# Peptides against a protein of PDB entry 4QMF: the designs that were tried, part 34

Target 1, 175 residues: chain A of PDB entry 4QMF
Amino acid sequence: ESSFMTLFPKYRESYLKTIWNDVTRALDKHNIACVLDLVEGSMTVKTTRKTYDPAIILKARDLIKLLARSVPFPQAVKILQDDMACDVIKIGNFVTNKERFVKRRQRLVGPNGNTLKALELLTKCYILVQGNTVSAMGPFKGLKEVRRVVEDCMKNIHPIYHIKELMIKRELAKR

## One batch from the design tools (peptide; made by RFdiffusion4, then SolubleMPNN)

Design b1_p12_8_s3 (from b1_p12_8, 6 letters changed)
Fold by OpenDDE base, seed 1:
Structure b1_p12_8_s3 (fold): chain B 175 residues (1-175), chain A 12 residues (1-12)
Amino acid sequence: as target 1 above (175 residues)
Amino acid sequence: MEVDMSELLSKL
């Protein structure tokens, strides 16, 4: 039987405890077992003898990965849907200077979160900027675009450039 | 920046 485990940071423990019954219920529908280990600080998902769809375990793996990176459960659980994919983009290794990192990360969000909201709308993705990662959920094509924008931002290419391009492409597609 | 973000957002 297949199993996957992910570690989570200490600050996430309280939240995970609170929602774990909901995680269990969601996975039970697919006969996927799950374990929250508070001592180790880990989440585990595993197939059972009753698991019918072998592919669902990979989605369960992604679910716990998203939860570990601070994605709220009501959003993260959508990964179990067939048409939903996700990506966890590591952004902490592009720059060594902390101030530069914070500045570039803030550009992804923008004033009042407007830059991030625009990117979400244009890519049809959910996007969460947290710590040293950006978590995204949505269609595969949209996720590819998100990763490009996020990584380029960390490389000092401002997100507004890509947003403008995406807007132009969207308008052209309507004609 | 030469691009006004507010203007772009209004077109979404």
Scores: peptide ipSAE 0.042, ipTM 0.736, DockQ to the pose 0.459
Fold by OpenDDE base, seed 3:
Structure b1_p12_8_s3 (fold): chain B 175 residues (1-175), chain A 12 residues (1-12)
Amino acid sequence: as target 1 above (175 residues)
Amino acid sequence: MEVDMSELLSKL
């Protein structure tokens, strides 16, 4: 049997309590057991004797990882689908200066979230910027592009450069 | 850098 655990921050506790029955129901369909530990602040998923698909436990691992990073359940649960992948990009260690970090992180979002929205559309990914991580869900090709844009942004390459490039590539692919 | 994201979005 396989088991995976992830810790979650205290501010996430109330939300996780409210949706945990839905998490349990979603995982029960695959015969994956789960536990929410409010004392430790952890989520655990594990295979059972009835688990048929060995790959589903890895998706369950990714589910709790996404939930811990503030992805809402209706979005995070899509990771259980065969065609859906995810990535959690650590952005907190690219810049030592806190003000510079915040400024570069904000560039990913942009005015009224328009930069992030454009990137989501072009990559066909869901993207959430939270704390020291960026969570993304979508096809592998799209996830690769998201990681490149996010990391380059933290290295002081403005996202607009990549957005323009992706737009050009999209137009060329239609012909 | 100021970027007109509304214009970019309209082209998507």
Scores: peptide ipSAE 0.046, ipTM 0.750, DockQ to the pose 0.468
Fold by OpenDDE base, seed 5:
Structure b1_p12_8_s3 (fold): chain B 175 residues (1-175), chain A 12 residues (1-12)
Amino acid sequence: as target 1 above (175 residues)
Amino acid sequence: MEVDMSELLSKL
């Protein structure tokens, strides 16, 4: 039997308590057991004797990872679909200066969230910028592009450069 | 630095 555990920050506790019955129901369809430990601040998923597809435990692992990083349940639960992948990109270690970190992180979002929305459309991904991580969900090709843009942004390459590049590639693909 | 994305978004 396989088991995976993920810690979550204290500020997520109230929300996770609220949606945990929905998590349980979603995983029960696949005969995956789950536990929310409020003392430790952890989520656990594990296979059971009735688990038909052993590979689904890896998707359950990803589900609790996404939930720990503030992804809402209605979006996070889509990870259980066969064609859906995810990535959690750690951005907190690229810059030691807090002000510089905040400035570069804000560039990913842009005015009124327009930069982020453009990136989501071009990559066909869901993207959430929260704290020291960026969570993304979508096709593998799109996720690769998101990681490149996010990491380059933390390395002081403005997202607009990549957005322009992706737009050009999109136009060329229509021919 | 703030970048105006309005024109770019209109083309998507």
Scores: peptide ipSAE 0.045, ipTM 0.750, DockQ to the pose 0.575
Fold by OpenDDE base, seed 2:
Structure b1_p12_8_s3 (fold): chain B 175 residues (1-175), chain A 12 residues (1-12)
Amino acid sequence: as target 1 above (175 residues)
Amino acid sequence: MEVDMSELLSKL
């Protein structure tokens, strides 16, 4: 049997407690067992003898990974769908200066969240910028684009450049 | 750098 565990920050505890029955119910449909350990601050998913699809455990792993990184359950649970992939992009180590980090992270969001919204639309991904990570969910191609934009942003390449590029590519693809 | 994101979004 396969199992995966992820740790979650203390500030997620209350929320995870609130939604854990929903997590359990969602995973039960696939005969995946799960455990929330509030003492350790961990989530665990496990296959059972009744697990039919061996690949679903990897999606369950991704589910708890997303939940640990502040993705809301109604969005995170979509990872169990076959056509949905995810990525958790660590952004905290690109810049040593905290203020510079915050500024670059804010560029991903942009005024009124418009930069992020544009990126989501163009890549067909859900994107959550939280703390030292960016969580994304969507098609594999879109996720690759998101990672590129996010990492480049942390490397001081403004997201607007990539957004314009993606817009042009989108228009060309319609022809 | 200020970008008019509203205009950009309107084109999407």
Scores: peptide ipSAE 0.048, ipTM 0.749, DockQ to the pose 0.464

## One batch from the design tools (peptide; made by RFdiffusion4, then SolubleMPNN)

Design b2_p13_1_s1 (from b2_p13_1, 4 letters changed)
Fold by OpenDDE base, seed 3:
Structure b2_p13_1_s1 (fold): chain B 175 residues (1-175), chain A 13 residues (1-13)
Amino acid sequence: as target 1 above (175 residues)
Amino acid sequence: DEELDKLSKEILE
């Protein structure tokens, strides 16, 4: 039997308590057991004797990882679908200056969130910028593109450059 | 994709 555990920050506790029955129900469909430990601040998923698909435990692992990083349950639970992958991109280690970090992180979002929305559409991914991480869900190709854009942004390459590139690639793919 | 076209124009301008 396989088991995976992830820690979550204290500020997520209230929300996780609220949705945990939904998490349990979603995982029960796959005969995956789960535990929310409020004392330790952890989530655990584990296979059971009735688990049919041995690979589903890895998706359950990803589910709790996403939930720990503030992804809402209705979105995070989609990771259990066969065609869905995810990535958690650490962005806090690219810049030591706090102000510079905040500015570059804000560039990912853009005015009224338009930059991020454009990236989501172009990559066919869900993208959440929160704290020192960017969480993304979608196809592998899209996730690769998201990681490139996010990391380059933190390296002072403006996302608009990649948006233009992705737009051109999109047009070429239609031909 | 009208939404993407609109957003792209706004961002790239």
Scores: peptide ipSAE 0.085, ipTM 0.793, DockQ to the pose 0.121
Fold by OpenDDE base, seed 2:
Formats: sequence, structure tokens, C-alpha cells
Structure b2_p13_1_s1 (fold): chain B 175 residues (1-175), chain A 13 residues (1-13)
Amino acid sequence: as target 1 above (175 residues)
Amino acid sequence: DEELDKLSKEILE
């Protein structure tokens, strides 16, 4: 039997309690057991004797990882689909200055969230910028590009550069 | 994608 556990921040507790029955139902379809520990502040997923697909436990691991990083359940649960992958990008360690960090993180979002929305459309990914992480869900190719743009942004390469590049590539692919 | 085109214009301006 396989088991995975992830910790979640205290501010996430109320939401996780609210949706945990939905998490349980979703995982029950795959005979994966799950536990929400409010004392420790952790989520655990486990295979059971009835688990048919051993690989599904890895997706369950990803599910709780996404939930811990503030991804809403209706989106996070899509990770259980075969064609869906995810990435949690740690962005808090690229810059030590808090003001610089906030400024660069805001560049990922852009005015009215348009930069982030454009990136989502171009990569066919869901992207959530929250705290010290960026969570992304989508195809592997798209996720690779998201990580590149996100990390480069934290390294002071403005996302607009990559957005322009991706737009050009998209136009060329249509012709 | 019309939405993407609109967003791109706003971002790149």
C-alpha cells in the first residue's frame, strides 16, 4: 500500500473542511482513502486493497498538493483525469527583497489579470498565483512553458516578452 | 481566438 501526505497552511483549514466530503467522494470512485487531520494540518491519501490502478495514487497526491496551495476543488479534482497534469512552482526563493518579490509576482498577473489570462490561453493551462507558489494544470507542453515564463519573471524577465513570442508562434501555426 | 487577440492588444500596447 502507498500513502502520501501534504501539509496545508492554517488559513486553508476552513475551506478544506467545507469541501472534504467532495474530495472523499471523488477519491472513492478510485478506491483511494483519504484523511483530513485538522490537528496536524495535513491531508493524506492512501491506496486500499480495492485500488485497481496503482498509478491513481500519484494523481491523488497531486490533488491534495493543489488543494493545499489554494486551488479550488472544482479545478483541482480535474487532476484525476488521465489527460491532465499539474505543476506547483515555488517562486518565493528567487528574490530576497519583499518589495521586489511582490512587484515581479504582480507582473505575472498584470493589469486586470490580463497577462495571466493571456498566458493561460496560450498554454491551455489553468494558472493560479497565490502566495509563494504558482499552481498550474494542463498539458505537459503547456506546463513547461508556464514554468519558463513564471521563473523568468521572477528573474526579472517581463512576461510580455514571452507572451509576444507565444502569440507569434500561434499565428504561424494557424497558417 | 478573439478573446486572446483582444487581451494581447491590451498587454502589448
Scores: peptide ipSAE 0.075, ipTM 0.784, DockQ to the pose 0.123
Fold by OpenDDE base, seed 5:
Structure b2_p13_1_s1 (fold): chain B 175 residues (1-175), chain A 13 residues (1-13)
Amino acid sequence: as target 1 above (175 residues)
Amino acid sequence: DEELDKLSKEILE
């Protein structure tokens, strides 16, 4: 039987405790077992003898990965749907200067979150910028676009450039 | 998408 484990930071402990019954219920529908270990600070998902779809364990793995990176449960649980994929993009290692990192990360969000919202609409993805990672959920094609924009932003290519390009492409596709 | 159009004007202008 298959098993996957992920660690979570201490600041997520209280939230994970509050929603773990919901996680259990969602995974029970697929006969996937799960364990929250507060001592180790880990989440584990496991197949059981009653697990029907062997592929669902991989989605369960993604679920706990997303939860560990601050994605709220109502959004993260959508990963169990067949048409939903996800990506966790590490952004903390592109620059060594903390101030530069913070500035570039803020560019992804933009004034009033408008830059991020535009990117979400254009890619049809959910995007969460938190800490040293960007979590995204959506269609695979959209996820590839998100990763490109996010990584380029950390490499000092302003997201507005890509947003403009995506908007032009969208308009041309409607013709 | 009206929302995207609005955001576009705010971001690109």
Scores: peptide ipSAE 0.079, ipTM 0.793, DockQ to the pose 0.122
Fold by OpenDDE base, seed 1:
Structure b2_p13_1_s1 (fold): chain B 175 residues (1-175), chain A 13 residues (1-13)
Amino acid sequence: as target 1 above (175 residues)
Amino acid sequence: DEELDKLSKEILE
């Protein structure tokens, strides 16, 4: 049997307790067992003798990873779909200066969240900027683009540059 | 597409 465990920050505990029955129900459909350990602050998923698809455990692993990084359950649970992939991008280690970090992270979001929304539309991904990570869900091609934009942003390349490039590529693809 | 166009205009200005 295969199992995976992820830790979650204390501030997520209340929410995870609230939605854990939903998590259990979603995973039960695939005969994946799960455990929420409030003492350790961990989530565990594991295969059972009734698990039919061996690959689903990897998606379950991704599910709890996304939940730990503040992705809401209604969005995170979509990872169990065959055509859905995800990425958790660590952004906290690109710069040492906190103010610079906050500034560059804010550039990803942009005024009224428009920069992030544009990136979501162009890549066909869901993107959540939270703390020291950016969580993304969508097609593999889109995820690669998201990671590039996010990491470059933290390297002081403005997201608008990449957005413009993606827009041009989109326009060319329509012809 | 319409939403993207609107967002693009706002971002690029």
Scores: peptide ipSAE 0.080, ipTM 0.792, DockQ to the pose 0.124

Design b2_p13_1_s2 (from b2_p13_1, 5 letters changed)
Fold by OpenDDE base, seed 3:
Structure b2_p13_1_s2 (fold): chain B 175 residues (1-175), chain A 13 residues (1-13)
Amino acid sequence: as target 1 above (175 residues)
Amino acid sequence: DEELDKLSQEILE
């Protein structure tokens, strides 16, 4: 039997308590057991004797990882779908200066969130910028593109450059 | 998709 555990920050506790019955129900469909430990601040998923698909435990692992990084349950639970992958991109280690970090992180979002929305559409991914991480969900190709854009942004390459590139690629693919 | 075109125009301008 396989088991995976992830820690979550204290500020997520209230929300996780609220949705944990939904998490349990979603995982029960796959005969995956789960535990929310409020004392330790952890989530655990584990296979059971009735688990049919051995690969589903890896998706359950990803589910709790996403939940720990502030992804809402209605979105995070989609990771259990066969065609859905995810990535958690650490962005806090690219810049030591806090002000510079905040500015570059804000570039990913853009005015009224338009930059991020454009990236989501172009990559067919869900993208959440929160704290020192960017969480993304979608096809592998899209996730690869998201990681490139996010990391380059933190390296002072403006996302608009990649948006233009992705738009051109999109047009070429239609031909 | 019309939405992407609109957003792209706003960002690239």
Scores: peptide ipSAE 0.042, ipTM 0.752, DockQ to the pose 0.121
Fold by OpenDDE base, seed 1:
Structure b2_p13_1_s2 (fold): chain B 175 residues (1-175), chain A 13 residues (1-13)
Amino acid sequence: as target 1 above (175 residues)
Amino acid sequence: DEELDKLSQEILE
Protein backbone atom coordinates (compact mmCIF):
# COMPACT_ATOMS: atom_id res chain seq x y z
CA GLU B 1 0.00 0.00 0.00
CA SER B 2 0.97 3.64 -0.57
CA SER B 3 0.60 6.49 1.89
CA PHE B 4 1.39 10.19 1.99
CA MET B 5 1.43 12.64 4.87
CA THR B 6 1.51 16.43 4.98
CA LEU B 7 1.85 18.80 7.91
CA PHE B 8 -0.42 21.80 8.26
CA PRO B 9 0.01 25.02 10.23
CA LYS B 10 -1.87 25.45 13.49
CA TYR B 11 -4.12 28.19 12.12
CA ARG B 12 -5.65 25.67 9.68
CA GLU B 13 -6.68 23.21 12.40
CA SER B 14 -10.14 24.61 13.07
CA TYR B 15 -11.08 24.67 9.40
CA LEU B 16 -9.71 21.20 8.69
CA LYS B 17 -11.67 19.75 11.60
CA THR B 18 -14.80 21.35 10.18
CA ILE B 19 -14.43 19.87 6.68
CA TRP B 20 -12.74 16.55 7.48
CA ASN B 21 -15.95 14.52 7.19
CA ASP B 22 -16.31 15.92 3.68
CA VAL B 23 -12.71 14.95 2.90
CA THR B 24 -13.35 11.44 4.18
CA ARG B 25 -16.51 11.09 2.10
CA ALA B 26 -14.80 12.33 -1.06
CA LEU B 27 -11.89 9.93 -0.64
CA ASP B 28 -14.14 7.01 0.35
CA LYS B 29 -15.58 7.12 -3.16
CA HIS B 30 -12.13 6.08 -4.34
CA ASN B 31 -11.48 3.73 -1.42
CA ILE B 32 -8.70 5.95 -0.12
CA ALA B 33 -8.35 6.06 3.64
CA CYS B 34 -7.46 9.28 5.41
CA VAL B 35 -6.49 10.41 8.90
CA LEU B 36 -6.44 13.82 10.53
CA ASP B 37 -3.94 13.92 13.38
CA LEU B 38 -4.54 16.99 15.50
CA VAL B 39 -1.71 16.21 17.90
CA GLU B 40 0.95 16.05 15.20
CA GLY B 41 -0.86 18.52 12.96
CA SER B 42 -0.86 16.22 9.96
CA MET B 43 -3.11 14.75 7.29
CA THR B 44 -2.50 11.27 5.89
CA VAL B 45 -3.96 9.52 2.85
CA LYS B 46 -3.50 5.81 2.17
CA THR B 47 -4.51 3.21 -0.38
CA THR B 48 -6.59 0.25 0.73
CA ARG B 49 -7.16 -3.24 -0.63
CA LYS B 50 -10.24 -1.86 -2.35
CA THR B 51 -8.43 0.99 -4.12
CA TYR B 52 -9.00 0.36 -7.81
CA ASP B 53 -7.07 3.20 -9.46
CA PRO B 54 -3.48 3.30 -8.20
CA ALA B 55 -3.03 6.85 -9.52
CA ILE B 56 -5.75 8.30 -7.30
CA ILE B 57 -3.46 8.19 -4.27
CA LEU B 58 -1.28 10.84 -5.93
CA LYS B 59 -4.32 13.05 -6.35
CA ALA B 60 -5.22 12.42 -2.73
CA ARG B 61 -1.70 13.50 -1.81
CA ASP B 62 -2.24 16.70 -3.77
CA LEU B 63 -5.59 17.24 -2.08
CA ILE B 64 -4.15 17.30 1.42
CA LYS B 65 -1.24 19.43 0.20
CA LEU B 66 -3.67 22.02 -1.16
CA LEU B 67 -5.77 21.95 2.02
CA ALA B 68 -2.66 22.51 4.11
CA ARG B 69 -1.96 25.66 2.03
CA SER B 70 -5.39 27.21 2.73
CA VAL B 71 -7.20 26.17 -0.45
CA PRO B 72 -10.89 25.78 0.43
CA PHE B 73 -12.25 22.24 0.25
CA PRO B 74 -14.83 22.90 -2.51
CA GLN B 75 -11.97 23.99 -4.76
CA ALA B 76 -9.29 21.59 -3.53
CA VAL B 77 -11.49 18.51 -3.98
CA LYS B 78 -11.58 19.22 -7.72
CA ILE B 79 -8.02 17.86 -7.83
CA LEU B 80 -9.55 14.37 -7.75
CA GLN B 81 -10.85 14.97 -11.28
CA ASP B 82 -8.79 13.40 -14.06
CA ASP B 83 -8.28 16.62 -16.01
CA MET B 84 -7.19 18.72 -13.05
CA ALA B 85 -3.60 19.31 -11.98
CA CYS B 86 -2.10 21.54 -9.30
CA ASP B 87 1.06 23.31 -8.25
CA VAL B 88 2.20 24.78 -4.96
CA ILE B 89 4.77 27.47 -5.71
CA LYS B 90 7.09 28.51 -2.90
CA ILE B 91 7.67 32.26 -3.08
CA GLY B 92 9.21 32.98 0.30
CA ASN B 93 12.81 32.30 -0.69
CA PHE B 94 13.20 34.73 -3.61
CA VAL B 95 13.64 37.85 -1.50
CA THR B 96 15.39 38.23 1.84
CA ASN B 97 13.85 41.59 2.68
CA LYS B 98 10.39 41.15 4.18
CA GLU B 99 9.09 44.49 2.96
CA ARG B 100 10.26 43.77 -0.57
CA PHE B 101 8.65 40.34 -0.36
CA VAL B 102 5.32 41.79 0.69
CA LYS B 103 5.42 44.39 -2.08
CA ARG B 104 6.18 41.85 -4.79
CA ARG B 105 3.56 39.43 -3.48
CA GLN B 106 1.03 42.26 -3.55
CA ARG B 107 1.91 42.92 -7.20
CA LEU B 108 0.65 39.42 -8.02
CA VAL B 109 -2.71 40.31 -6.56
CA GLY B 110 -2.88 43.89 -7.82
CA PRO B 111 -5.52 46.51 -7.17
CA ASN B 112 -8.81 44.89 -6.18
CA GLY B 113 -7.28 41.53 -7.09
CA ASN B 114 -7.56 42.38 -10.78
CA THR B 115 -4.04 41.28 -11.69
CA LEU B 116 -4.55 37.85 -10.20
CA LYS B 117 -8.01 37.53 -11.73
CA ALA B 118 -6.65 38.40 -15.16
CA LEU B 119 -3.94 35.79 -14.75
CA GLU B 120 -6.54 33.20 -13.71
CA LEU B 121 -8.61 33.92 -16.81
CA LEU B 122 -5.66 33.85 -19.19
CA THR B 123 -4.26 30.60 -17.81
CA LYS B 124 -7.62 28.97 -17.02
CA CYS B 125 -6.34 28.30 -13.52
CA TYR B 126 -7.50 28.83 -9.99
CA ILE B 127 -4.82 30.77 -8.09
CA LEU B 128 -4.55 31.44 -4.37
CA VAL B 129 -1.82 33.66 -2.94
CA GLN B 130 -1.37 32.83 0.72
CA GLY B 131 1.62 33.33 2.97
CA ASN B 132 4.82 32.01 1.43
CA THR B 133 3.11 29.96 -1.26
CA VAL B 134 0.93 30.34 -4.32
CA SER B 135 -1.42 27.43 -4.95
CA ALA B 136 -2.71 26.89 -8.47
CA MET B 137 -5.12 24.39 -10.02
CA GLY B 138 -5.87 23.87 -13.69
CA PRO B 139 -4.49 22.48 -16.93
CA PHE B 140 -0.80 21.66 -17.06
CA LYS B 141 -0.08 24.29 -19.72
CA GLY B 142 -1.76 26.96 -17.62
CA LEU B 143 0.09 25.89 -14.50
CA LYS B 144 3.43 26.30 -16.27
CA GLU B 145 2.47 29.83 -17.21
CA VAL B 146 1.34 30.62 -13.67
CA ARG B 147 4.61 29.41 -12.20
CA ARG B 148 6.58 31.57 -14.64
CA VAL B 149 4.60 34.70 -13.82
CA VAL B 150 4.69 34.08 -10.08
CA GLU B 151 8.41 33.38 -9.89
CA ASP B 152 9.27 36.27 -12.22
CA CYS B 153 7.17 38.57 -10.08
CA MET B 154 9.24 37.63 -7.07
CA LYS B 155 12.30 38.37 -9.24
CA ASN B 156 10.97 41.90 -9.80
CA ILE B 157 9.39 41.34 -13.21
CA HIS B 158 5.97 42.95 -13.05
CA PRO B 159 3.08 40.57 -13.76
CA ILE B 160 1.57 43.07 -16.21
CA TYR B 161 4.41 42.29 -18.61
CA HIS B 162 3.46 38.63 -18.73
CA ILE B 163 -0.25 39.41 -18.78
CA LYS B 164 0.26 41.58 -21.85
CA GLU B 165 2.22 38.77 -23.48
CA LEU B 166 -0.50 36.24 -22.67
CA MET B 167 -3.14 38.57 -24.06
CA ILE B 168 -1.23 38.92 -27.32
CA LYS B 169 -0.84 35.16 -27.56
CA ARG B 170 -4.55 34.75 -26.90
CA GLU B 171 -5.42 37.14 -29.71
CA LEU B 172 -3.09 35.38 -32.11
CA ALA B 173 -4.63 32.03 -31.24
CA LYS B 174 -8.09 33.30 -32.16
CA ARG B 175 -7.00 33.97 -35.73
CA ASP A 1 -13.80 37.68 -22.45
CA GLU A 2 -15.64 40.81 -21.52
CA GLU A 3 -14.46 40.50 -17.95
CA LEU A 4 -10.90 39.96 -19.12
CA ASP A 5 -11.12 43.04 -21.31
CA LYS A 6 -12.25 45.16 -18.39
CA LEU A 7 -9.58 43.79 -16.11
CA SER A 8 -6.92 44.27 -18.76
CA GLN A 9 -7.93 47.86 -19.28
CA GLU A 10 -7.71 48.57 -15.58
CA ILE A 11 -4.31 46.93 -15.27
CA LEU A 12 -2.80 48.59 -18.33
CA GLU A 13 -3.87 52.08 -17.29
Scores: peptide ipSAE 0.042, ipTM 0.752, DockQ to the pose 0.125
Fold by OpenDDE base, seed 2:
Structure b2_p13_1_s2 (fold): chain B 175 residues (1-175), chain A 13 residues (1-13)
Amino acid sequence: as target 1 above (175 residues)
Amino acid sequence: DEELDKLSQEILE
């Protein structure tokens, strides 16, 4: 039997309690057991004797990882689909200066969130910028591009450069 | 596509 555990921040507790029955139902379809520990502040997923697909436990691991990083359940649960992958990008360690960090993180979002929305459309990914992490869900190719743009942004390469590049590539692919 | 074009234009301006 396989088991995975992830910790979640205290501010996430109320939401996780609210949706945990939904998490349980979703995982029950795959005979994966799960536990929400409010004392420790952790989520655990486990295979059972009835688990048919051993690989599904890895997706369950990803599910709780996404939930811990503030991804809403209706979106996070899509990770259980075969065609869906995810990535949690840690952005808090690129810059030591807090003000610089905030500025660069804001560049990912852009005015009215338009930069992030454009990136989502171009990569066919869901992207959530929250705290010290960026969570992304989508195809592997798209996720690779998201990580590149996100990390480069934290390295002071403005996302607009990559957005322009992706737009050009998209136009060329249509012709 | 139209939405992306609009968003892209706003960003690139």
Scores: peptide ipSAE 0.045, ipTM 0.757, DockQ to the pose 0.124
Fold by OpenDDE base, seed 5:
Structure b2_p13_1_s2 (fold): chain B 175 residues (1-175), chain A 13 residues (1-13)
Amino acid sequence: as target 1 above (175 residues)
Amino acid sequence: DEELDKLSQEILE
């Protein structure tokens, strides 16, 4: 039987405790077992003898990965749907200067979150910028676009450049 | 998308 484990930071402990019954219920529908270990600070998902779809364990793995990176449960649980994929993009290692990192990360969000919202609409993805990672959920094609924009932003290519390009492409596709 | 159009104007201007 298959098993996957992920660690979570201490600041997520209280939230994970509050929603773990909901996680259990969602995974029970697929006969996937799960364990929250508060001592180790880990989440584990496991197949059981009653697990029907062997592929669902991989989605369960993604679920706990997303939860560990601050994605709220109502959004993260959508990963169990067949048409939903996800990506966790590490952004903390592109620059060594902390101030530069913070500035570039803020560019992804933009004034009033408008830059991020525009990117979400154009890619049809959910995007969460938190800490040293960007979590995204959506269609595979959209996820590829998100990763490109996010990584380029950390490499000092302003997101507005890509947003403009995506808008033009979208308009051309409607013709 | 009306919302996207509005956001685009605010970002690109």
Scores: peptide ipSAE 0.043, ipTM 0.756, DockQ to the pose 0.123

Design b2_p13_1_s3 (from b2_p13_1, 5 letters changed)
Fold by OpenDDE base, seed 5:
Structure b2_p13_1_s3 (fold): chain B 175 residues (1-175), chain A 13 residues (1-13)
Amino acid sequence: as target 1 above (175 residues)
Amino acid sequence: DEELEKLSNEILS
């Protein structure tokens, strides 16, 4: 039998408690067992003797990873779909200066969140900027583009540059 | 995508 575990920060405990029954129900459909350990601060998913699809445990692993990084359950549970992939991008190690980090992270979001929304539309991904990570869900091609833009932003390449390039590529693809 | 066009105009202006 296969098992995967992820730790979650203390500030996520209250939310995870409220949605854990929904997590259990979603995974039960695939005969995947799950455990929420409030003492350790961990989530665990396990195959059972009744698990039919051996690949679903990997998606269950991704589900708890996304939940640990503040992705809401209604969005995170979509990872169980065949056509959905995800990525958790660590952004906290690119810059040592806290103020510089905050400024660059804010550039990803932009005024009124418009920069992030444009990036989501262009890549066909869901993107959540939270703390020291960026969580993304969508097609593999889109996820690759998101990671490039996010990492470049933390390396002081403004997202507007990439958005402009993506817009041009989109227009060319229509011809 | 009408929404994307609107957003792009605001961001790139």
Scores: peptide ipSAE 0.147, ipTM 0.841, DockQ to the pose 0.122
Fold by OpenDDE base, seed 2:
Structure b2_p13_1_s3 (fold): chain B 175 residues (1-175), chain A 13 residues (1-13)
Amino acid sequence: as target 1 above (175 residues)
Amino acid sequence: DEELEKLSNEILS
């Protein structure tokens, strides 16, 4: 029997309580048990004797990880699909100055969110910028690209550089 | 992808 646990911040509690029945139902399809501990502020997923695919527990682990980082359930639950991977990128430790951090994080989003949307389209990923992390879901190749852009942005390389690069690569791939 | 082209043009302009 395998189990995984993740902690979640207090501000997520009300939302998680609201959607936990949906989480339970989604995991029940795979005979994965789950527990929401409001005292500890944790989510736990566990295999059961009825779990058919032992590998699904790893996806369940990823599910609660995504939920803890503010990914909405309708998006996060897609991680249970075979073709879906995810990454949680910690961005809070690249700069010490809070103002600089906020500015660089905002560059990922861009005017009207257009920078982020372009990046999502180019990488075929879902991307959520929240707090000290960026959560991404999509194909592994796309996730690798997202992590590169996100980390480079925090290292003061503007995302527009990578967007140009990805656009060129996209055009070349169509040839 | 027409949407991507529009967004890219806005960002790169």
Scores: peptide ipSAE 0.150, ipTM 0.842, DockQ to the pose 0.123
Fold by OpenDDE base, seed 1:
Structure b2_p13_1_s3 (fold): chain B 175 residues (1-175), chain A 13 residues (1-13)
Amino acid sequence: as target 1 above (175 residues)
Amino acid sequence: DEELEKLSNEILS
């Protein structure tokens, strides 16, 4: 039997408690067991003897990973779908200066969140910028593009340049 | 596509 565990920050506890019955129900459909440990601050998913699809445990692993990184349950649970992939991009180590970090992270979001929304549309991904991570869900190709833009942004390449590039590529692909 | 165009115009301006 396979098992995966992820830790979650304390500020996430109240929310996870609120939605855990929904998590349990969603995973029960796939005969995946799950445990919320409030003392340790961890989530665990496990296969059971009744688990039919051996690959679903990996998606369950991704589910708890996404939940730990503040992705809302209604979005995170979509990871259990076959055509959905995800990526959790660590952005906290690209810049040592906290102020510079905040500024570059804010560039990903942009005015009124328009930069992020444009990136979501261009990559066909869901993207959540939270803390020291960016969580993304969508097709693998889109996720690859998201990671490139996110990491380059933290390396001081403004997302607008990538957005322009993606828009040009989109136009070319229409032909 | 219309939403993307609006967003792109806003971002690129």
Scores: peptide ipSAE 0.147, ipTM 0.840, DockQ to the pose 0.125
Fold by OpenDDE base, seed 3:
Structure b2_p13_1_s3 (fold): chain B 175 residues (1-175), chain A 13 residues (1-13)
Amino acid sequence: as target 1 above (175 residues)
Amino acid sequence: DEELEKLSNEILS
């Protein structure tokens, strides 16, 4: 038997309550049990006697991790699909100054969210910037690129540099 | 990809 638990912040409680039946239904298809504990503020997933795929529990673990970090259920549930991976990038430790942190985090999003959208398209990833973390979902290669761009941004390397590089690489790969 | 090209032009210009 395998079991994983993730804590979630209080502000996510209302949303998680509304979608938990959907979470249960999605995991039931894989014979994974789940529990939402509102007192502790936790989500738990565990294998059952009917669990067939031993690796699916790890995807269930990732699902609740993503939900805890404000990823909407319709997107987060895609982690259960084959060849879909995720990453939660902690960005709060790169800069001590709050104003500098906010400024660099905003660079990831850009005007009207265009910088983030471009990065999503180039890496074929879903990307959510929230609080002190960046959540990403997609192919492994794309996730590696996202992490590089995100961390470099917090190190004061503007995302536009990487976007230009990725655009050039994309064009070269078409040949 | 027209969308990516449009976004790239807006960001890089």
Scores: peptide ipSAE 0.154, ipTM 0.843, DockQ to the pose 0.121

